Peptides against a protein of PDB entry 3C2G. Designs and how they scored, part 119

Target 1, 209 residues: chain A of PDB entry 3C2G
Amino acid sequence: IRTFDLLGLLLHDSDAIDGFVRSDGVGAITTVVQYPNNDLIRAGCKLLLQVSDAKALAKTPLENILPFLLRLIEIHPDDEVIYSGTGFLSNVVAHKQHVKDIAIRSNAIFLLHTIISKYPRLDELTDAPKRNRVCEIICNCLRTLNNFLMMWIPTPNGETKTAGPNEKQQVCKFIEIDILKKLMSCLSCEGMDTPGLLELRSTILRSFI

## One batch from the design tools (peptide; made by RFdiffusion4, then SolubleMPNN)

Design b2_p24_1_s3 (from b2_p24_1, 13 letters changed)
Fold by OpenDDE base, seed 5:
Structure b2_p24_1_s3 (fold): chain B 209 residues (1-209), chain A 24 residues (1-24)
Amino acid sequence: as target 1 above (209 residues)
Amino acid sequence: EEEELRKLVEELEKFADTSVVKPR
């Protein structure tokens, strides 16, 4: 626990983060969080989030890491684990087609939908810290979703991937009324990743044209 | 349900592009 906290404090420099990732630091974290200790899992997932935008991750094989992380956030209903895990996922899938493919094969779309769906409406949460954390989780999920949707929805450049029948069904879940309501709620929250949510808004709107 | 969906899409469409560029 203390070691991960210390690492998180030290890994504030981009070169240090890249060095950690090149040294299989992500694999090391995933190995450590296999132990059934909630505090360790929380700390490890937080550290994953901290290194999730590292340039070196573009060269890191994630075939074993992503399925493990997705399973971890599925079975550990801890908001801090879910926040960190979905944040990691959102960052690592960005601009990386091979990572998107791994995530999709690992049923990430369904899991993200499940995560969004399980939380109450933000207006029902009176505790501000809890409400903010839930909003951040939903934002992470929605931002990740946008990264997937951009593969199958016509882009301004006219290029689109053909989604398989199963992928189409998964995508349709994110235009559900409940999901759209949660998107609107997140767009109305102060301090959120508004640019990422606005991109998703644009992507959804293009899907209805 | 379709009418509710239509209304939500309309709300999304009208949502002001508050481009708060978070300085990364």
Scores: peptide ipSAE 0.322, ipTM 0.753, DockQ to the pose 0.056
Fold by OpenDDE base, seed 4:
Structure b2_p24_1_s3 (fold): chain B 209 residues (1-209), chain A 24 residues (1-24)
Amino acid sequence: as target 1 above (209 residues)
Amino acid sequence: EEEELRKLVEELEKFADTSVVKPR
């Protein structure tokens, strides 16, 4: 725990973060968080989030890391773990088709749907810190979803990846009434990643056209 | 359910019209 906190404090610049990632720091964290200690898992996932936008991750093989993290989020229903893990996922899939493919094959779409679905409506959460954390989690999930949906948006060049039947079925879950209500709730929250949510909104609306 | 979905989509659409897309 203290080691991860200290490491997180030291990883305050992009070069240090990239150095850590190049040294298989992500793999090291994923090894450590395999121990059944919730505090360690939280600290490790938080550190993963801190390095999740590192440029060096583009060269890091994520074939084992992403499935592991997705499974970790699935089996550890801790808001801090889920927050960090979904944040990591959102950042690593951004603009990386190969990473998106790994995530999708690892059933990320379904997991994200499950995560969004398990939380109550934001208006039902009276505790502001809890509400904010839940909103952040949902935003991470929705932003990640948008990154996936963007794969199937027609480019001006007419090249679209056709969603497979399974992918289509998974995507259809995000146009469920409950999910749309949660999207609207997040769009109504102050201080959220409004641009990212608006992009998802636009993507969803185009699906009804 | 279809009518509720339609209303939600309409609400989502209205949100775009009010969101001044800041020109990038």
Scores: peptide ipSAE 0.320, ipTM 0.750, DockQ to the pose 0.045
Fold by OpenDDE base, seed 2:
Structure b2_p24_1_s3 (fold): chain B 209 residues (1-209), chain A 24 residues (1-24)
Amino acid sequence: as target 1 above (209 residues)
Amino acid sequence: EEEELRKLVEELEKFADTSVVKPR
């Protein structure tokens, strides 16, 4: 715990973050969070989130890391772990087709749908800190989803991959009424990553044309 | 259900395509 907190304090510099990632820091964290200690898991996942936008991650193999993290998020009923893990996922899949492919093969689409679906509507949450955390989680999931959807929606200038039948079926889950309601709720929240949610909005709207 | 979906899509359309200018 204290070690991860200390590392988090040292990782304010982009070069330090990249150095940590190049030294297999992500692998080290994933090894440590295999131990059944909730505080350690929280701290480790938070540190993963802190380094999730590092440039060095583009060169880091994630084939073992992503499936593990997805499983951890699936089985761990902790909002802080889910927040950090979905945030990590959102950042690492951004603009990285190979990472998207790993995530999809690891059933990320279904997991993200499950996460969004399990949380109550934001209007039902009276506790502001809890509501904000839930909103952040849903936003992380939705941003990640957008990155997946964009692979199968024709862009004016791009070769679109044809989604396989399984991928198409999973994508259809995100145009469900409940998911759209949660998107709308997040779009109505002040202080959220409105740009990312607006991108998903645009992606969804294009899917109905 | 289809009508509810249509209404939600219409609501989504009301959100301005605001290209959020990244604050400098």
Scores: peptide ipSAE 0.322, ipTM 0.751, DockQ to the pose 0.053
Fold by OpenDDE base, seed 1:
Structure b2_p24_1_s3 (fold): chain B 209 residues (1-209), chain A 24 residues (1-24)
Amino acid sequence: as target 1 above (209 residues)
Amino acid sequence: EEEELRKLVEELEKFADTSVVKPR
């Protein structure tokens, strides 16, 4: 805990973050969070989120890290762990095709659907801190989904990756009524990444066209 | 279910028209 808090204080500089990532800092965190301590797991996942936009991650192999993190999110129903983990996932898949491929092979689409589905509607949450955290989690999941969907949208240049039949079936779950209602709730939430959610909206609307 | 989905898609389409009007 104290070590991760201290690291968090040191990692305000982009060069320090890149230095930490280049020194296998992400691998070190994933090793530490294997211990069954909820506070340690929360602190470690928060630190992962803090370094998730580092430029050095583009050169870091994530083949062992992403499957581990996805499994950690799956088995730990802690909102703080899920928030940090889905935030990390959303940032690391952005503009990185090879990372998207690792995440998809690691069953990320199904996991993200499960996470969105388990939370109640935002209007049913009376506790404002809880509602805001749930909104952030769902937004992270939906933004990550959009990054996956963009792989299968025909580009003007005619290059379309064909989704496999299993991937198509998993993606079809995100056009179900409950998920669309949750997307609309997130679009109505103040302070969210509305541009990213509007891109997903546009992608979904094109699926009905 | 199909009619409910159609209505949600229509609401989702209308959301763009109202969101562009909110001043940043």
Scores: peptide ipSAE 0.317, ipTM 0.751, DockQ to the pose 0.044

Design b2_p24_1_s4 (from b2_p24_1, 15 letters changed)
Fold by OpenDDE base, seed 5:
Structure b2_p24_1_s4 (fold): chain B 209 residues (1-209), chain A 24 residues (1-24)
Amino acid sequence: as target 1 above (209 residues)
Amino acid sequence: SVEELRELVKELEEFAETSVVKPR
């Protein structure tokens, strides 16, 4: 009942996204997607994606929500759920150090590698809708990784965090030949965030220098 | 978009009504 009352805020006020998030709307959606109903899971994750850029998320406790979402996208077979979940992750970690820390502690770097590894090379996908969706998922993963790596890039005038040994090992998996081939295949997809992929490439290279 | 959000909320409600287990 409460879950749908909170979701109703989006029906009545077009500017209520921040209000929805402040009212624990993300927690409510997270509750909905715990039910064994794939349609609810898909719709809920899509709604999460739609609110994932809300300013109010900077003040939302994500300590329980984010680990749950990471587990969901680790095991769920539906590409639409993976797309929405990785999209949410990529947006929610942006410019939020505390959220990055939660994600990293929840093994997010390794999970991103696992997700990318799950999909075939884009050149092996003849179905354009499927290829595009897979490309979007990979791009979401890469954007998230970029956000993590940027924390550890030395700046001449700033205190930079150093990646722990576990994080460094997890990052090293992204230089595997098969992963690199998949990344390069995404650059050939039309309508993709090519600048973002190039930024990631540069960030990866800088992380290993 | 706001319209997409409204549609998603509506879909969630419709799916919940048809589900055996309903969210609180």
Scores: peptide ipSAE 0.021, ipTM 0.560, DockQ to the pose 0.018; fails the geometry check
Fold by OpenDDE base, seed 4:
Structure b2_p24_1_s4 (fold): chain B 209 residues (1-209), chain A 24 residues (1-24)
Amino acid sequence: as target 1 above (209 residues)
Amino acid sequence: SVEELRELVKELEEFAETSVVKPR
């Protein structure tokens, strides 16, 4: 724990972060968070989030890392872990087609739905810190979903990946009324990335038209 | 330094590996 805190303090600039990632720091953290210690898992996932936007991740093999992280955030009960993990996921898939492909093959779309589904509506959460954290988690999931869906939207250049039938079916779950209500509840929360949610809404609509 | 960071992470890995609690 203390070491992760120290690492977090040292990873304060992009060069340090990139250097850490180039030194297989993400792999190392992933190894550490495999141990059934919730404090280590929390600290490790927080550190993953801190380095999740590193440019060096584009050159990092994530085939072993990402499936593990997805499984972790599927089963772990701690919202802080889920927050960090979904934040990492949302950042790491951004602008990286190969990472999106790994995530999708690892059932990430379904996982995102599962995560959103397990939380109550934000209006049912009376505790503001909890509500805010849940809101952030849902936003991370939605941003990740947006990144996936954007792959299947026709570009003016005519090259579009087509979602497989399973992926399409998984995406269809996000237009379920309960999910839509949760999305709408997020739009009403203060401090939300409202533009990002609106973008997602647009992307979802375009994916079904 | 990046090397120091990697070393710290390695120490954590080693500590975790030597811990009584094995990865599940």
Scores: peptide ipSAE 0.023, ipTM 0.596, DockQ to the pose 0.016
Fold by OpenDDE base, seed 2:
Structure b2_p24_1_s4 (fold): chain B 209 residues (1-209), chain A 24 residues (1-24)
Amino acid sequence: as target 1 above (209 residues)
Amino acid sequence: SVEELRELVKELEEFAETSVVKPR
């Protein structure tokens, strides 16, 4: 635990983070979080989140890491792990088509829906720290979804991939009333990326036109 | 340094291996 805290302190700049990632630091953390120790899992996933925007991740093989992380966030009961894991997922798929493809093949779209569906409505949460954490998790899931949907929206200057029938079906689950209510609830939370959520809303609408 | 990070990761791995409560 202290060692993860120390790592977090050392990983304070982009060069250190990139150096860590180039040294297979993400693989090493992923190995550590496979042990049945919740404190290690929490600390490791938090560190993954801290390095999740590293440019060096574009050159990191994620074929084994990403499916493992998806399984972890599917089954782990700790919201801190889910927060860190979904945050990592959201950042790591950004601007990386090959990583998006790995995630989608690993059933990430359906998993995002499952995670969002697991949590109660934010207005039913009386504990403010818990409410905020759940909101952040939902936002991470929705941001990840936005990253996927953006692949299938026609851009004026490029050939866009078409979503397969299975992906389209999985995406359709996000227009369920309960998911939409949770999206709207997140827009009302302080400190949320409201512009990003509005972008997602626009992306969802464009995906169904 | 990157070397210090690698050493810290190794210590974490060793700690994780020792913290595995063998299923009784």
Scores: peptide ipSAE 0.023, ipTM 0.572, DockQ to the pose 0.016
Fold by OpenDDE base, seed 3:
Structure b2_p24_1_s4 (fold): chain B 209 residues (1-209), chain A 24 residues (1-24)
Amino acid sequence: as target 1 above (209 residues)
Amino acid sequence: SVEELRELVKELEEFAETSVVKPR
């Protein structure tokens, strides 16, 4: 734990973060969070979130790391772990087609739906810190979904990857009224990435209309 | 330094290996 805190302090600039990632730091953290210690898991996932926008991740083999992290955020009961893990996922898939492909192959679309479905409606949460954390988790999931959907939007140049039948079926689950209500509720939360959520809304409309 | 970070990561791995029963 203290070492993760120290690492977090040392990883204060992009060069240090990239250096850490190039040194297989993400693999090392992933190894540490495999141990059944919730404090280590929480600290490790927080550090993963901190380095999740590193440019060096584009060159990091994530084939073994991503499936593990997806399983972790599927089953772990701690909202802080889910927040960090979904945040990592949303950032790591951004602008990286090969990482998106690994995530999708690892059933990430369905997992995102499962995570969003697990949480109650935000209007049912009276505790503001909990409501905000749940909103952030949902937003991380929805941002990740947006990153996936954008792959299948027709570009002006006519070359579009087509979603497979399974992916299409999984994406269709996000048109459920409950998911849409949660999206709308997130737009009403203070301090949220409102532009990102509005982009997702536009992407959903373009994908299904 | 990157070397210091690697050492810290190694210490974390060693700590994890010694502190918790390895996942089966």
Scores: peptide ipSAE 0.024, ipTM 0.572, DockQ to the pose 0.016

Design b2_p24_2_s1 (from b2_p24_2, 16 letters changed)
Fold by OpenDDE base, seed 5:
Structure b2_p24_2_s1 (fold): chain B 209 residues (1-209), chain A 24 residues (1-24)
Amino acid sequence: as target 1 above (209 residues)
Amino acid sequence: SEQKRLEEIYKILSESDKPKRYFF
């Protein structure tokens, strides 16, 4: 735990973060958090989130890391783990087609839907820190979903992935009334990733309705 | 009907002009 906190204090610049990632730092964290200790898992996932935007991740094999992280988020009821894990996922899939493919094959779409569906409406949460954390989690999930949906939108260059029938059915779950209401609730929250949510809303309106 | 469902979805997504909810 203290080691992850110390590493978090040292990894403030992009070169240090890239150096850590190139040295298999993500794999090292993933190995350590396999130990069933909640505090260790929290600290490890927080460190993963901190390095999740590293340029070196584009060259890092994530075939074993992403399925593990998705499983960890699935089985752990801890909001801090879910926050860090969904944050990591949203950043690592951004602008990386091969990472998106790994995540989708690892049932990420269904997991994200499940996570959003498990949380109550934001107006039912009276505790402000809890409400804010839940909103951040939902935002991470929705940002990740937007990155997936962009794969199936025709680009001016005509290159678009055709969604399979199963992928289409999974995507259709995100146009459920409950999910859309949660999207709009998060969009109305102060200090949230409004641009990402607006992009998702636009994506749904233009390409999926 | 599917049309009514699509109209409801469109309505929900178009309600962007609601003032931000301030949570205290």
Scores: peptide ipSAE 0.303, ipTM 0.747, DockQ to the pose 0.057
Fold by OpenDDE base, seed 1:
Structure b2_p24_2_s1 (fold): chain B 209 residues (1-209), chain A 24 residues (1-24)
Amino acid sequence: as target 1 above (209 residues)
Amino acid sequence: SEQKRLEEIYKILSESDKPKRYFF
């Protein structure tokens, strides 16, 4: 735990973060958080989030790391772990087609839907810190979904992948009224990734209705 | 029923001017 806190303090510049990632730092964290200690898991996932925008992740083999992290988020009922894990996922899939493919094959779309569906409406949460954290988690999930959906939309400059029947069924779940209301709730929150959520809204309106 | 559902979806997503409800 103290080691992760110390690493978080040392990894404050892009070069240090890239150096850590190139040295299999993400794999090392993933190994440590396999132990059933909640504080250790929370600290490790927080550190993963801190390094999740590293350029070096494009060259990191994530074939074993992503499925493990997705499983961890699925089974661990801790908002801080879910926040960090969904944040890591959202950042690591950005602009990386091969990472998107790994995540989708690992049932990420279904997991993201499950996470969003588990949380109550934001207006029902009276505790402000809890409400804010839930909003951030939902935002992370929706931003990740936006990154996936962009793979299947014909763009003049992009290769479009045809979604398989299973992928189509998973995507259709995000057109549920409850999910769409949560999207709109996140758009009404100050400090959220509004551009990404607006793009998702536009994508759904143009391509899925 | 499906047409009504699609209209509801369109209505929800087209509400661009929702007041900011939550501050962080």
Scores: peptide ipSAE 0.309, ipTM 0.752, DockQ to the pose 0.058
Fold by OpenDDE base, seed 3:
Structure b2_p24_2_s1 (fold): chain B 209 residues (1-209), chain A 24 residues (1-24)
Amino acid sequence: as target 1 above (209 residues)
Amino acid sequence: SEQKRLEEIYKILSESDKPKRYFF
């Protein structure tokens, strides 16, 4: 635990983070968080989040890491773990087609929907820290979804994939009224990734309705 | 109807951004 805290303090610049990732730091963390210790899991996932935007992740094999992380956030009850894990997922899939493919094959779309759906409406959460964390989790999930949806939108320089029937069915769940209301709620929350959520809103409006 | 559903979806998504809320 103290080691993760210390690492988190040292990994404050992009070069240090990238060096850590190149040294299989992500694999090391994922190994440690397999121990049944909630404090370790929380600290490890937080550290994963801290390094989740590292450029070196594009060259890191994630075939074992992503399925593990997805399973972790599926089963772990701690919102801090879910927050860190969904944040990691959101960042790691960004601009990395092969990572998106791994996540989708690992049932990420369905899982993200499940995560969003399990939480009550934000206005029903009276505890402000809890409400804020839930909002952040939902935001992470929706931002990840946006990254997936971008795969199926024609871009001038991008490889456009055709969504398979299964992916289409899963994506259709995100246009349900409850999810859309949660999207809009997140847009109204302070500190949320409003640009990313606005992009998602626009993507849905233009391409998926 | 499906049309009414789509209209509702469109309405929800087309809503203007609301002021940021702070939670204490």
Scores: peptide ipSAE 0.313, ipTM 0.756, DockQ to the pose 0.061
Fold by OpenDDE base, seed 4:
Structure b2_p24_2_s1 (fold): chain B 209 residues (1-209), chain A 24 residues (1-24)
Amino acid sequence: as target 1 above (209 residues)
Amino acid sequence: SEQKRLEEIYKILSESDKPKRYFF
């Protein structure tokens, strides 16, 4: 745990982060967090989040890492783990088609839906720190979803794929009224990063309804 | 009906991006 904290302190610039990632730091973290210790898992996932936007991740094989992380998020009820993990996912899939494919094959869409669905409405959360964390998690999920949905939107200059039946069905889950209301609620959150959510709203309206 | 559902979806999504402000 202390080691992860120390690493987190050292990984404060992009070069250090890239160096860590190039040295298979992500793999190292994922190895360590296989130990069933909640504090260790939290610390490790937090560190993953810290390095999740590293340029070096584009060259890092994630075929084993992503499924593991998704499973970890799935089975761990800890909001901090979910926050860090969904944040990692959101960042790592960004602008990386191959990573999106890995995530989708690893049932990420369904997982994200599950995560969003399990949390109460934001207005039902009276504890501000909890509400904020939940909002952040939902935002991470929705941003990730947007990244996935963009794969199926025809663009004049973009490569698109046809969603398979299963993928389509998974995507349709995000058109549920509850999910949409949560999207809108997140858009209404003060200080929340809304550009990705706005894009998601637009994506749904234009391409998936 | 499906139409009613779609209308509801459009209504939800077409609302202001700040229908209910949550301040944290």
Scores: peptide ipSAE 0.318, ipTM 0.755, DockQ to the pose 0.047

Design b2_p24_2_s2 (from b2_p24_2, 15 letters changed)
Fold by OpenDDE base, seed 2:
Structure b2_p24_2_s2 (fold): chain B 209 residues (1-209), chain A 24 residues (1-24)
Amino acid sequence: as target 1 above (209 residues)
Amino acid sequence: SEIKKLEEINAILEKSNEPRRYFF
């Protein structure tokens, strides 16, 4: 645990982070967090989040790492783990088509819906730290969804991927009223990625109206 | 409210059972 904290202190710049990732740092963390120790899992996932924007992740084989992480955030009860894991997922899929494809094949879209659905309405959470953490998790999920949706939006060059029927069905679940309400609740939270959430809102509205 | 508008939209979509495929 203290090792992850120390690593987090050392990984304070983009070059150090990129070097860590190139040295299979993500694989190393993933190996360590397979031990059934919640404190270790929490610390490891926090470190994953810290390195999740590394450019080197584009060249890192994630075929085994992503399915593992998705399973972890599906079953783990700790909001801190879910926060870190969904944050990692959101960042790692950004601008990386092959990573998006791995995530989607690993049922990520459905999982995002499941995660959002398991949390209560934000206005029902009286504890501010808990409410804020839940809001951040939902935002991470929605931002990840937006990254997926952008693959299927036609570009000015006329190039677009077509979503499969399963993906279409999974995406349609995000227009459920409870999901839309949670999106709106996130927009009301201070310090959230409001531009990204507004983009998603716009995408939803344009797609379904 | 914007939430109310989204509820109305959702109700329309539930009735039509055919969402627009703008991003598909």
Scores: peptide ipSAE 0.009, ipTM 0.388, DockQ to the pose 0.031
Fold by OpenDDE base, seed 1:
Structure b2_p24_2_s2 (fold): chain B 209 residues (1-209), chain A 24 residues (1-24)
Amino acid sequence: as target 1 above (209 residues)
Amino acid sequence: SEIKKLEEINAILEKSNEPRRYFF
């Protein structure tokens, strides 16, 4: 735990972060967080989030790391772990087609729906810190979904892929009433990435219309 | 048609009893 805290303090610039990632730092963290200690898991996932936008991740083999992380955020009860893990996922898939493909093959779309579904509506949460954390988790999930959907929407400057039938079915779950209510609740929260949520809204509309 | 899809989405929002302005 103390080591992860120290690493988090040292990894404050892009070069240090990239150096850590090139030295298999992400793999090292994912190995350590397999130990059944919630404080260690929390600290490790927080560190993953801190390095999740590293350029070096584009050259890092994630075939074993992503499935493990997806399983962790599927089963772990701690919102801090879920926040860090979904944040890592949303950042690591951004602008990296091969990482998106690994995540999708690892059932990430369904998992995102599962994570959103397990939380109550934000208006039902009276505790402000809890409500804010849940909103951030949902936003991380939706941002990740947006990154997937963007592959299948024609853009003037991008190649359009076709989603498979299974992916289409899983994506359709995000226009269900309960999910739409949660999305709208996030849009109504102050201090959230409103531009990102509006982009997602636009992407959803373009995906289904 | 695009119009029909918008109507379908609108019908989902109406059933949710949530303000449409947050989605549209």
Scores: peptide ipSAE 0.009, ipTM 0.407, DockQ to the pose 0.039
Fold by OpenDDE base, seed 4:
Structure b2_p24_2_s2 (fold): chain B 209 residues (1-209), chain A 24 residues (1-24)
Amino acid sequence: as target 1 above (209 residues)
Amino acid sequence: SEIKKLEEINAILEKSNEPRRYFF
């Protein structure tokens, strides 16, 4: 735990972060967080989030890491872990088609829906810190979804990757009333990435089948 | 068409009693 905190302090610039990632730092963290210690898992996932935008991740094999992380955020009860994990996922899939493909093959779309679905409506959360954290988690999920949906938006040339039938079905889950309400609730949350959520809205509209 | 998509989404919103303006 203290080691991850220390690493987090040391990884304060992009070069250090990239160096850590190139040294299989993400793999190292994912190995450590396999131990059934919630504090360790929390600290490790927080560190993952800190390095999640590293350019070096584009060259990092994620075939084993990403499915593990997806499973972790599926089962772990701690919102901080879910926050960090979904944040990592959102960042790591950004601009990386191969990572998106790994995530999708690992049922990430369904998982995102599951995560969003398990949380109550934001208006039912009276505790502001909890509400904000849940909102951030939902936003992370939605941003991740946006990254996936963008793959299937037709280009001006008419060329597009076609979503498989399963992916289409899973995407359709995000236009369910409860999910749309949660999206709208996130748009109303102060300090959230409203532009990103509006982009997602646009992406949903364009991607709707 | 995009129009059809918008109509479908609008229909979902209507079922939720949420105005289209909150989503569009």
Scores: peptide ipSAE 0.007, ipTM 0.411, DockQ to the pose 0.041
Fold by OpenDDE base, seed 5:
Structure b2_p24_2_s2 (fold): chain B 209 residues (1-209), chain A 24 residues (1-24)
Amino acid sequence: as target 1 above (209 residues)
Amino acid sequence: SEIKKLEEINAILEKSNEPRRYFF
């Protein structure tokens, strides 16, 4: 636990972060957090979030790491782990087609739906810290979904990858009544990325019109 | 078409009793 906290304190500049990632630091963290200790898992996922925008991740093999992280955020009860994990996912898939493909093959679209589905509407949460954390988790999920959908947006000037029928079906889950109610409840919370929600809506439409 | 998709989403929002201004 203390080691991850110390590493987090040392990894403040982009060069140090890239150096850590090039040295398989992400793989090392994911190995350590397989130990059944919730404090260790929380600290490790927080560190993953801190390095999640590293340039070196574009060259890092994630075929084993991403499926593990997806399983972790599917089953772990701690919102701090879910926050860090969804934050990592949203950053690591950004601008990296091969990483998006790994995540999608690992059922990430359905997982994002599952995560949003398990939380109540934010207006039902009276505890402000809990409400804010749930809002941040939902925002991370939406940002991740948007990054996936951008792959399938038809462009007049280029060939666009088409979503398969299963992916389309999974995407359609995000316009279900229960999901939309939860997303709408987020718009009333301070710090909600309203532009991000509107961008997601636009991206869904553009991908399937 | 975009229009058809917007109509479908609008119908869902109406059933949800949620404000449309966040989507339109």
Scores: peptide ipSAE 0.012, ipTM 0.447, DockQ to the pose 0.040

